# Peptides against a protein of PDB entry 8RAJ, part 78

Target 1, 54 residues: chain A of PDB entry 8RAJ
Amino acid sequence: LPAENEDPDKAVVDLHRSPPKTKDPDLTPSGIIAKVKAGDMTQETARELLLAMR

## One batch from the design tools (peptide; made by RFdiffusion4, then SolubleMPNN)

Design b2_p30_7_s2 (from b2_p30_7, 12 letters changed)
Fold by OpenDDE base, seed 3:
Structure b2_p30_7_s2 (fold): chain B 54 residues (1-54), chain A 30 residues (1-30)
Amino acid sequence: as target 1 above (54 residues)
Amino acid sequence: EREREERERREEERKRLEEMERELKEYFAE
C-alpha cells in the first residue's frame, strides 16, 4: 500500500499565524498574501479582502 | 477586563494588517 506522501511543508506552523478566524486557510491574511505572490489572486482583490478584515 | 483584552486584540490585528499591506506595497513597488 503506497504511503501517501505527507507534504513536509504542512509542518511549518508559522508561529506568527493568528488562529484562522476563517474556515478557509486561503482567506487568512497570510493565505491572501501567498495567493498574490503565486499569481492566483489580483492585488485589488487582496486589498479589498484585507481591508474588510480591519 | 474582557472588553479591554478584546480591544487590545483588535488593535494588534489591525497593526498586523497594516504591516502586511505595507509589505505587499513594498513587494509590488518597482
Scores: peptide ipSAE 0.095, ipTM 0.544, DockQ to the pose 0.035
Fold by OpenDDE base, seed 1:
Structure b2_p30_7_s2 (fold): chain B 54 residues (1-54), chain A 30 residues (1-30)
Amino acid sequence: as target 1 above (54 residues)
Amino acid sequence: EREREERERREEERKRLEEMERELKEYFAE
């Protein structure tokens, strides 16, 4: 199954919209941490995303 | 009742996010 490279450029998390109720396991706080640990996300971006979910 | 359950869910979500922010901070504090 081809890993759909979800373009990181389409993850414009609209910080002013309620965190998308995207049941995307990759946008859960745990998924964000997993991406940072994998090197797929910067710590800064992860912090901004987590703060926007708060 | 529904408003209380919505508040409780938001508080649980906030606590979970605070824990994860702490875990991130601890992971990068090495």
Scores: peptide ipSAE 0.096, ipTM 0.540, DockQ to the pose 0.036
Fold by OpenDDE base, seed 4:
Structure b2_p30_7_s2 (fold): chain B 54 residues (1-54), chain A 30 residues (1-30)
Amino acid sequence: as target 1 above (54 residues)
Amino acid sequence: EREREERERREEERKRLEEMERELKEYFAE
């Protein structure tokens, strides 16, 4: 009786999954404010970015 | 008409940015 070794490790890596367009949520006014509140951005840099969006 | 609507949209967006700038100043005012 031949043992059918079904290898279950066919993780079909769908190479055609377009990388999610990371619309950089980081460049929205709300994203900038969230980064400053989290300590990931200085208030000065945030002010300059917000003024450039005006 | 379209030019007026585009101007109004830009004014609303500017007002929203000015409000966020105010909230930031208030949050970081010790």
Scores: peptide ipSAE 0.089, ipTM 0.549, DockQ to the pose 0.031
Fold by OpenDDE base, seed 2:
Structure b2_p30_7_s2 (fold): chain B 54 residues (1-54), chain A 30 residues (1-30)
Amino acid sequence: as target 1 above (54 residues)
Amino acid sequence: EREREERERREEERKRLEEMERELKEYFAE
């Protein structure tokens, strides 16, 4: 007797998938360094921001 | 168990920040 059709498309919508925290890519340690290297942020401001994340 | 996982996460975050501070210091030392 053939074929129990198990429906393959239960997309487990993980309702507990916290929305991707839009980590402002600009406020990550790497984003801060990238802004300083681009000339868009001063070294002092970058130092203060990195210390505040510690 | 949860308190250990929270400490491990805080230690990993601290190590990452210390690495970024070192990279900044090296970049501005040239």
Scores: peptide ipSAE 0.092, ipTM 0.546, DockQ to the pose 0.035

Design b2_p30_7_s3 (from b2_p30_7, 14 letters changed)
Fold by OpenDDE base, seed 2:
Structure b2_p30_7_s3 (fold): chain B 54 residues (1-54), chain A 30 residues (1-30)
Amino acid sequence: as target 1 above (54 residues)
Amino acid sequence: DEERRLEEERRREERRREERERKLAEYFAE
């Protein structure tokens, strides 16, 4: 009979679980660059947002 | 002490994310 080792460590609620990547393509560095390239965002605003992502 | 440090870090990352989302919403608000 395989002993079901219930690893009690699976209850580590990873409090560091990165919040679900908001699937807003607009909030990613690549999405911001894409908006600038499309003309939907200024280069200045994009620079400020990308700096705030560091 | 480590748990408290990690909670403070998470709270700093959350505030930085909310500020980015707000700035984007303000920029695209016509």
Scores: peptide ipSAE 0.179, ipTM 0.657, DockQ to the pose 0.085
Fold by OpenDDE base, seed 1:
Structure b2_p30_7_s3 (fold): chain B 54 residues (1-54), chain A 30 residues (1-30)
Amino acid sequence: as target 1 above (54 residues)
Amino acid sequence: DEERRLEEERRREERRREERERKLAEYFAE
C-alpha cells in the first residue's frame, strides 16, 4: 500500500496548529449554524462570524 | 525563518479566535 506521503510540512503545521483550545462547540461553523437553527442567533450575526472564520 | 512564519501564523489564528470569542460573548451578553 503506498503510504500516503503526508507532506511532513502538513504534519508540522498540524503539530504547531494549537489544538482548538476552544472545544467551545459554539465557535465552530456547525455550532453557529446550530444556534441559528435553535433561534439563539440571528442569521446576520452568524454570517459575520462565518465570514470572519474564512 | 520557517519557524518564525509558523509562529506568526499561530499568533494570527489565535487573534482571530479571540476576536470570534469576543464577538460571541458580546452577542450573548444581556
Scores: peptide ipSAE 0.179, ipTM 0.652, DockQ to the pose 0.053
Fold by OpenDDE base, seed 5:
Structure b2_p30_7_s3 (fold): chain B 54 residues (1-54), chain A 30 residues (1-30)
Amino acid sequence: as target 1 above (54 residues)
Amino acid sequence: DEERRLEEERRREERRREERERKLAEYFAE
């Protein structure tokens, strides 16, 4: 049986690959927001980090 | 070339990742 077409187009290298879920919960968008709420991070630093994650 | 475009995009993302990792390391080093 001819091996039917594995569409090479499904190797969408997810260029928009979300930053690897850092094993560090503190480096997630939620972890950053939690640090700001705890007073452990400035809103400015958090904004820069969250913008860099986009 | 589509291949060139994909490689340029990959390199842009790698630089953005490195900049994120650096900014995070700098922040946690204080």
Scores: peptide ipSAE 0.165, ipTM 0.648, DockQ to the pose 0.110
Fold by OpenDDE base, seed 3:
Structure b2_p30_7_s3 (fold): chain B 54 residues (1-54), chain A 30 residues (1-30)
Amino acid sequence: as target 1 above (54 residues)
Amino acid sequence: DEERRLEEERRREERRREERERKLAEYFAE
């Protein structure tokens, strides 16, 4: 089997490490939107949280 | 140096993430 010489210089350090999938369903963009629809969160607070997740 | 710029950028993103996670935890911690 040819050892794929993974050039160590091709570790594209994804500096854009995808935000960890928040394990908390309530902290996901979908969870925040669900709380607004349920009336448990204001649209303003949800906007601030969603902007903070970008 | 480009390396120092990338390290400073990574460290700024990490601090912003930790501050967001803390504020979110504080908001949902009754």
Scores: peptide ipSAE 0.134, ipTM 0.606, DockQ to the pose 0.085

Design b2_p30_8_s2
Fold by OpenDDE base, seed 1:
Structure b2_p30_8_s2 (fold): chain B 54 residues (1-54), chain A 30 residues (1-30)
Amino acid sequence: as target 1 above (54 residues)
Amino acid sequence: GNPEAQRALDMLEPEAVARREEELRRLALE
């Protein structure tokens, strides 16, 4: 009797997994302001990032 | 443009906002 080669369940990686809308909270204008207020970012770095987002 | 980015800049540069508001008040009186 031929051994049934069980094809390993190829986990169908759903390539249509909507790119996680990880709004990286650190790269939003509000996230940048929050980092400055926390002392985790300089005002100059925040200014440069926000100017690039304008 | 991103109006949230501009509002965030205005929060970091309060003196620039104050100057712009004063200029707008001056222009509204002419």
Scores: peptide ipSAE 0.436, ipTM 0.744, DockQ to the pose 0.635
Fold by OpenDDE base, seed 4:
Structure b2_p30_8_s2 (fold): chain B 54 residues (1-54), chain A 30 residues (1-30)
Amino acid sequence: as target 1 above (54 residues)
Amino acid sequence: GNPEAQRALDMLEPEAVARREEELRRLALE
């Protein structure tokens, strides 16, 4: 049975996959809650950010 | 929607959640 020539072009398409944007840990729901608990963010600012993420 | 963002809102505004739950309970009894 002839070896399937796996087309080497399929490996090149994955190089344009932008690295998963490291979601700024400060912009995750958990990161927002952590900032509020640390006193680095107000309850109102946290609310506005979380509403925009919903 | 983002259910994680909603859970985080519920932690910040427990009184707003309680009011919404009361409204939903009233509407379910009409």
Scores: peptide ipSAE 0.438, ipTM 0.754, DockQ to the pose 0.582
Fold by OpenDDE base, seed 5:
Structure b2_p30_8_s2 (fold): chain B 54 residues (1-54), chain A 30 residues (1-30)
Amino acid sequence: as target 1 above (54 residues)
Amino acid sequence: GNPEAQRALDMLEPEAVARREEELRRLALE
């Protein structure tokens, strides 16, 4: 009896999984705070951005 | 609203107050 070759269901690795739209980590509240702490952003700019996000 | 943005503002407020107080102390000594 020929063994039925069950074609292994090729798990279509969805290579088209749109990279999770990584919310630009630089524009998150935590990313803004990290930039201020690093000296890469002024507190005034951080305040304006955070107020616009609220 | 965005509660994370509010928490981030609340974290920046003490640092902004501290800097403003330092600037005011400097100007009062000149």
Scores: peptide ipSAE 0.441, ipTM 0.761, DockQ to the pose 0.453
Fold by OpenDDE base, seed 2:
Structure b2_p30_8_s2 (fold): chain B 54 residues (1-54), chain A 30 residues (1-30)
Amino acid sequence: as target 1 above (54 residues)
Amino acid sequence: GNPEAQRALDMLEPEAVARREEELRRLALE
């Protein structure tokens, strides 16, 4: 059995990374721009959301 | 304000960015 020496240091760094407070990636400015670029959101809806976040 | 939200607005409104850049250039020449 290949002992997958998964470096124990990688596991410890992941547990103390406070789960990135899931600012819903869909509601971040970058997420809004990504949706517009994908055609999943109108420019007007994106503008209104971003203005409310300003 | 949220500067990330403003940068995202600037990407959606290229004409607003162009106007702001022109205003900044004018103010730098006064």
Scores: peptide ipSAE 0.438, ipTM 0.748, DockQ to the pose 0.580

Design b2_p30_8_s3
Fold by OpenDDE base, seed 2:
Structure b2_p30_8_s3 (fold): chain B 54 residues (1-54), chain A 30 residues (1-30)
Amino acid sequence: as target 1 above (54 residues)
Amino acid sequence: GNPAAQRALDELNPEEAEERRRREELLREL
């Protein structure tokens, strides 16, 4: 069994931090959806991020 | 608004998106 030691703590985008004006593909609407589909982001966190981008 | 963010929200919650579409359709028929 490969060890479950992928640190989940690197993907917590602090929702109180101003959205970075960076072209980070991971913070685009499509990148957020891709992370949710991969299981790398919760649906709730994705909803909050996308609401802030609307 | 950001139309890409709205499309992504609608993908996450298709029921809310359908309710909105039904409301917009009803308002268009009036």
Scores: peptide ipSAE 0.510, ipTM 0.837, DockQ to the pose 0.706
Fold by OpenDDE base, seed 1:
Structure b2_p30_8_s3 (fold): chain B 54 residues (1-54), chain A 30 residues (1-30)
Amino acid sequence: as target 1 above (54 residues)
Amino acid sequence: GNPAAQRALDELNPEEAEERRRREELLREL
């Protein structure tokens, strides 16, 4: 049975769900800031994620 | 708390970080 490759890049960040405990470097505080600086994340989304991590 | 998350919040909004610092200073002087 082919494991359905759920494309990990489509993680709809459910801002109401605790940030996934994924050791994803992109979900670290530094990774979030890097995405905002790159224009890949809004400041509001970054704020909500960081508030959930605080 | 996560001190890295707090530092990142302070980088995103330095004005809120200053307001919080001023509030913490005022509360320390009481």
Scores: peptide ipSAE 0.512, ipTM 0.840, DockQ to the pose 0.642
Fold by OpenDDE base, seed 4:
Formats: sequence, C-alpha cells, structure tokens
Structure b2_p30_8_s3 (fold): chain B 54 residues (1-54), chain A 30 residues (1-30)
Amino acid sequence: as target 1 above (54 residues)
Amino acid sequence: GNPAAQRALDELNPEEAEERRRREELLREL
C-alpha cells in the first residue's frame, strides 16, 4: 500500500503568529540572517519575519 | 522598535537601507 501520508503540515511557520518571545536563537534577527546565509531560509520569508519583529 | 530587526532588514536589502539613510540625512539638513 503506498503510504499516502502527504503530511501537508510541513511547518507552515505561521508568519502571522507574533514571533514567540522565546530565547530561540533561530528566531532572533541574527538567527534569521544566519539561516538565510546558510540557504535554510528564503530572503522573502526572512523579510516577512523581520518586518513582523520591527 | 527592534533595532536588531531593522539592521537585519538592511543586511538583506542594502539598497533600501542606503536610500533610507540618504533620506534621513537630507531630512536632518533641513
């Protein structure tokens, strides 16, 4: 049986969710820039996240 | 405002950052 688990819930980072005030280094402005430089985040997604933090 | 978020935006788009800096400079000279 083909595993028809397309889990469409691959982490839609709800860009409309206020960035959690969590000390998550990955959600800091510097962490976002580091992900973009690593190729782990698009410039568009980074821009939207940073605009929400401004 | 979050000055770290603004610095990160400026790193992503240096042209927009330069245009903003030029505008802020011109407005300070008036």
Scores: peptide ipSAE 0.510, ipTM 0.838, DockQ to the pose 0.694
Fold by OpenDDE base, seed 5:
Structure b2_p30_8_s3 (fold): chain B 54 residues (1-54), chain A 30 residues (1-30)
Amino acid sequence: as target 1 above (54 residues)
Amino acid sequence: GNPAAQRALDELNPEEAEERRRREELLREL
């Protein structure tokens, strides 16, 4: 059985790492707000990400 | 700063955004 090394570390947005200037549409200010509205992100996590972008 | 990030913060907490706007308005009248 190939061990599914699903590195759980890829899902941990290291909130202490300077948010990569990821052109990921999902990590833009508008994408963050869209995730909060969809219930896919907490308001607290969104606030921390947006403060780091300010 | 990133004005889009600030607008998004203000959308998450409209009450804090209103309080800040009221304070900025009062300071402009002085």
Scores: peptide ipSAE 0.510, ipTM 0.836, DockQ to the pose 0.680

Design b2_p30_8_s4
Fold by OpenDDE base, seed 3:
Structure b2_p30_8_s4 (fold): chain B 54 residues (1-54), chain A 30 residues (1-30)
Amino acid sequence: as target 1 above (54 residues)
Amino acid sequence: MNPEAERALEELEPEEAERRRREEELREAL
């Protein structure tokens, strides 16, 4: 099975260019924590996203 | 207030960052 090239550049949520569309299941609080645990997201980016969802 | 976002922020609050600061302070004091 080809590992889908999740472009690491698509994981960079440009907080300046699009408000996080809460429609992406990967941008749920649990999805954010899962990405941090996987090493696919920085703690700083995760904190900014979670603060915006508060 | 999203209580799931608040719980996720608490999970990101690194108990590890306090541990690292204490380890660094101890290392600078020796």
Scores: peptide ipSAE 0.425, ipTM 0.744, DockQ to the pose 0.455
Fold by OpenDDE base, seed 1:
Structure b2_p30_8_s4 (fold): chain B 54 residues (1-54), chain A 30 residues (1-30)
Amino acid sequence: as target 1 above (54 residues)
Amino acid sequence: MNPEAERALEELEPEEAERRRREEELREAL
């Protein structure tokens, strides 16, 4: 039986690395406007989200 | 105060006003 040495050390997702400040482009004011223009978001939902960010 | 959110709201206002006018015109025509 060939021992497949799967190196288990490549799956350390550093849970302590501060999430990259990937501002979800979807949650920026500009990203919200872009979704409305694309038809992916209603103007009502966009208004509610933007009001919550004010 | 998020000035980007305020500007984005101001950009949506004319589009919402046009939508409402079209909805009112359709309602008066029925």
Scores: peptide ipSAE 0.437, ipTM 0.768, DockQ to the pose 0.455
Fold by OpenDDE base, seed 2:
Structure b2_p30_8_s4 (fold): chain B 54 residues (1-54), chain A 30 residues (1-30)
Amino acid sequence: as target 1 above (54 residues)
Amino acid sequence: MNPEAERALEELEPEEAERRRREEELREAL
């Protein structure tokens, strides 16, 4: 099944609004890196997310 | 310690270092 593009707009993780809940598959370390590589996430936001997951 | 998060941080480190160098070079050129 082609992964239906679940709207990239739902994946703006406002780090100021809630600690990353490990339940969103898009917030896995691999998902974060994939979004940075796609240009859908800033390196700064990705770093803050990954530091919170450490 | 999440070893996947640590590996992902290590993957981002060179890209951040390159970005910082470009920002510094641009600042020194102004």
Scores: peptide ipSAE 0.432, ipTM 0.769, DockQ to the pose 0.428
Fold by OpenDDE base, seed 4:
Structure b2_p30_8_s4 (fold): chain B 54 residues (1-54), chain A 30 residues (1-30)
Amino acid sequence: as target 1 above (54 residues)
Amino acid sequence: MNPEAERALEELEPEEAERRRREEELREAL
């Protein structure tokens, strides 16, 4: 009977694959300005977000 | 200090100033 040494090491789901830091383009200063120009964000909310990023 | 956030704040200033001017013009017309 061939002993199937099934190597159990194929089940390391690398939970440490940091999702690529998709800089949410929506959270960049330029993305915030683009949302204001599109009418998708208020100038007040944009100002608060940009001040928090300063 | 994020220089991109500062530039973005400076880009919002003229739009805020235009909004205030329009609000003042509407108040003077009433």
Scores: peptide ipSAE 0.436, ipTM 0.763, DockQ to the pose 0.444

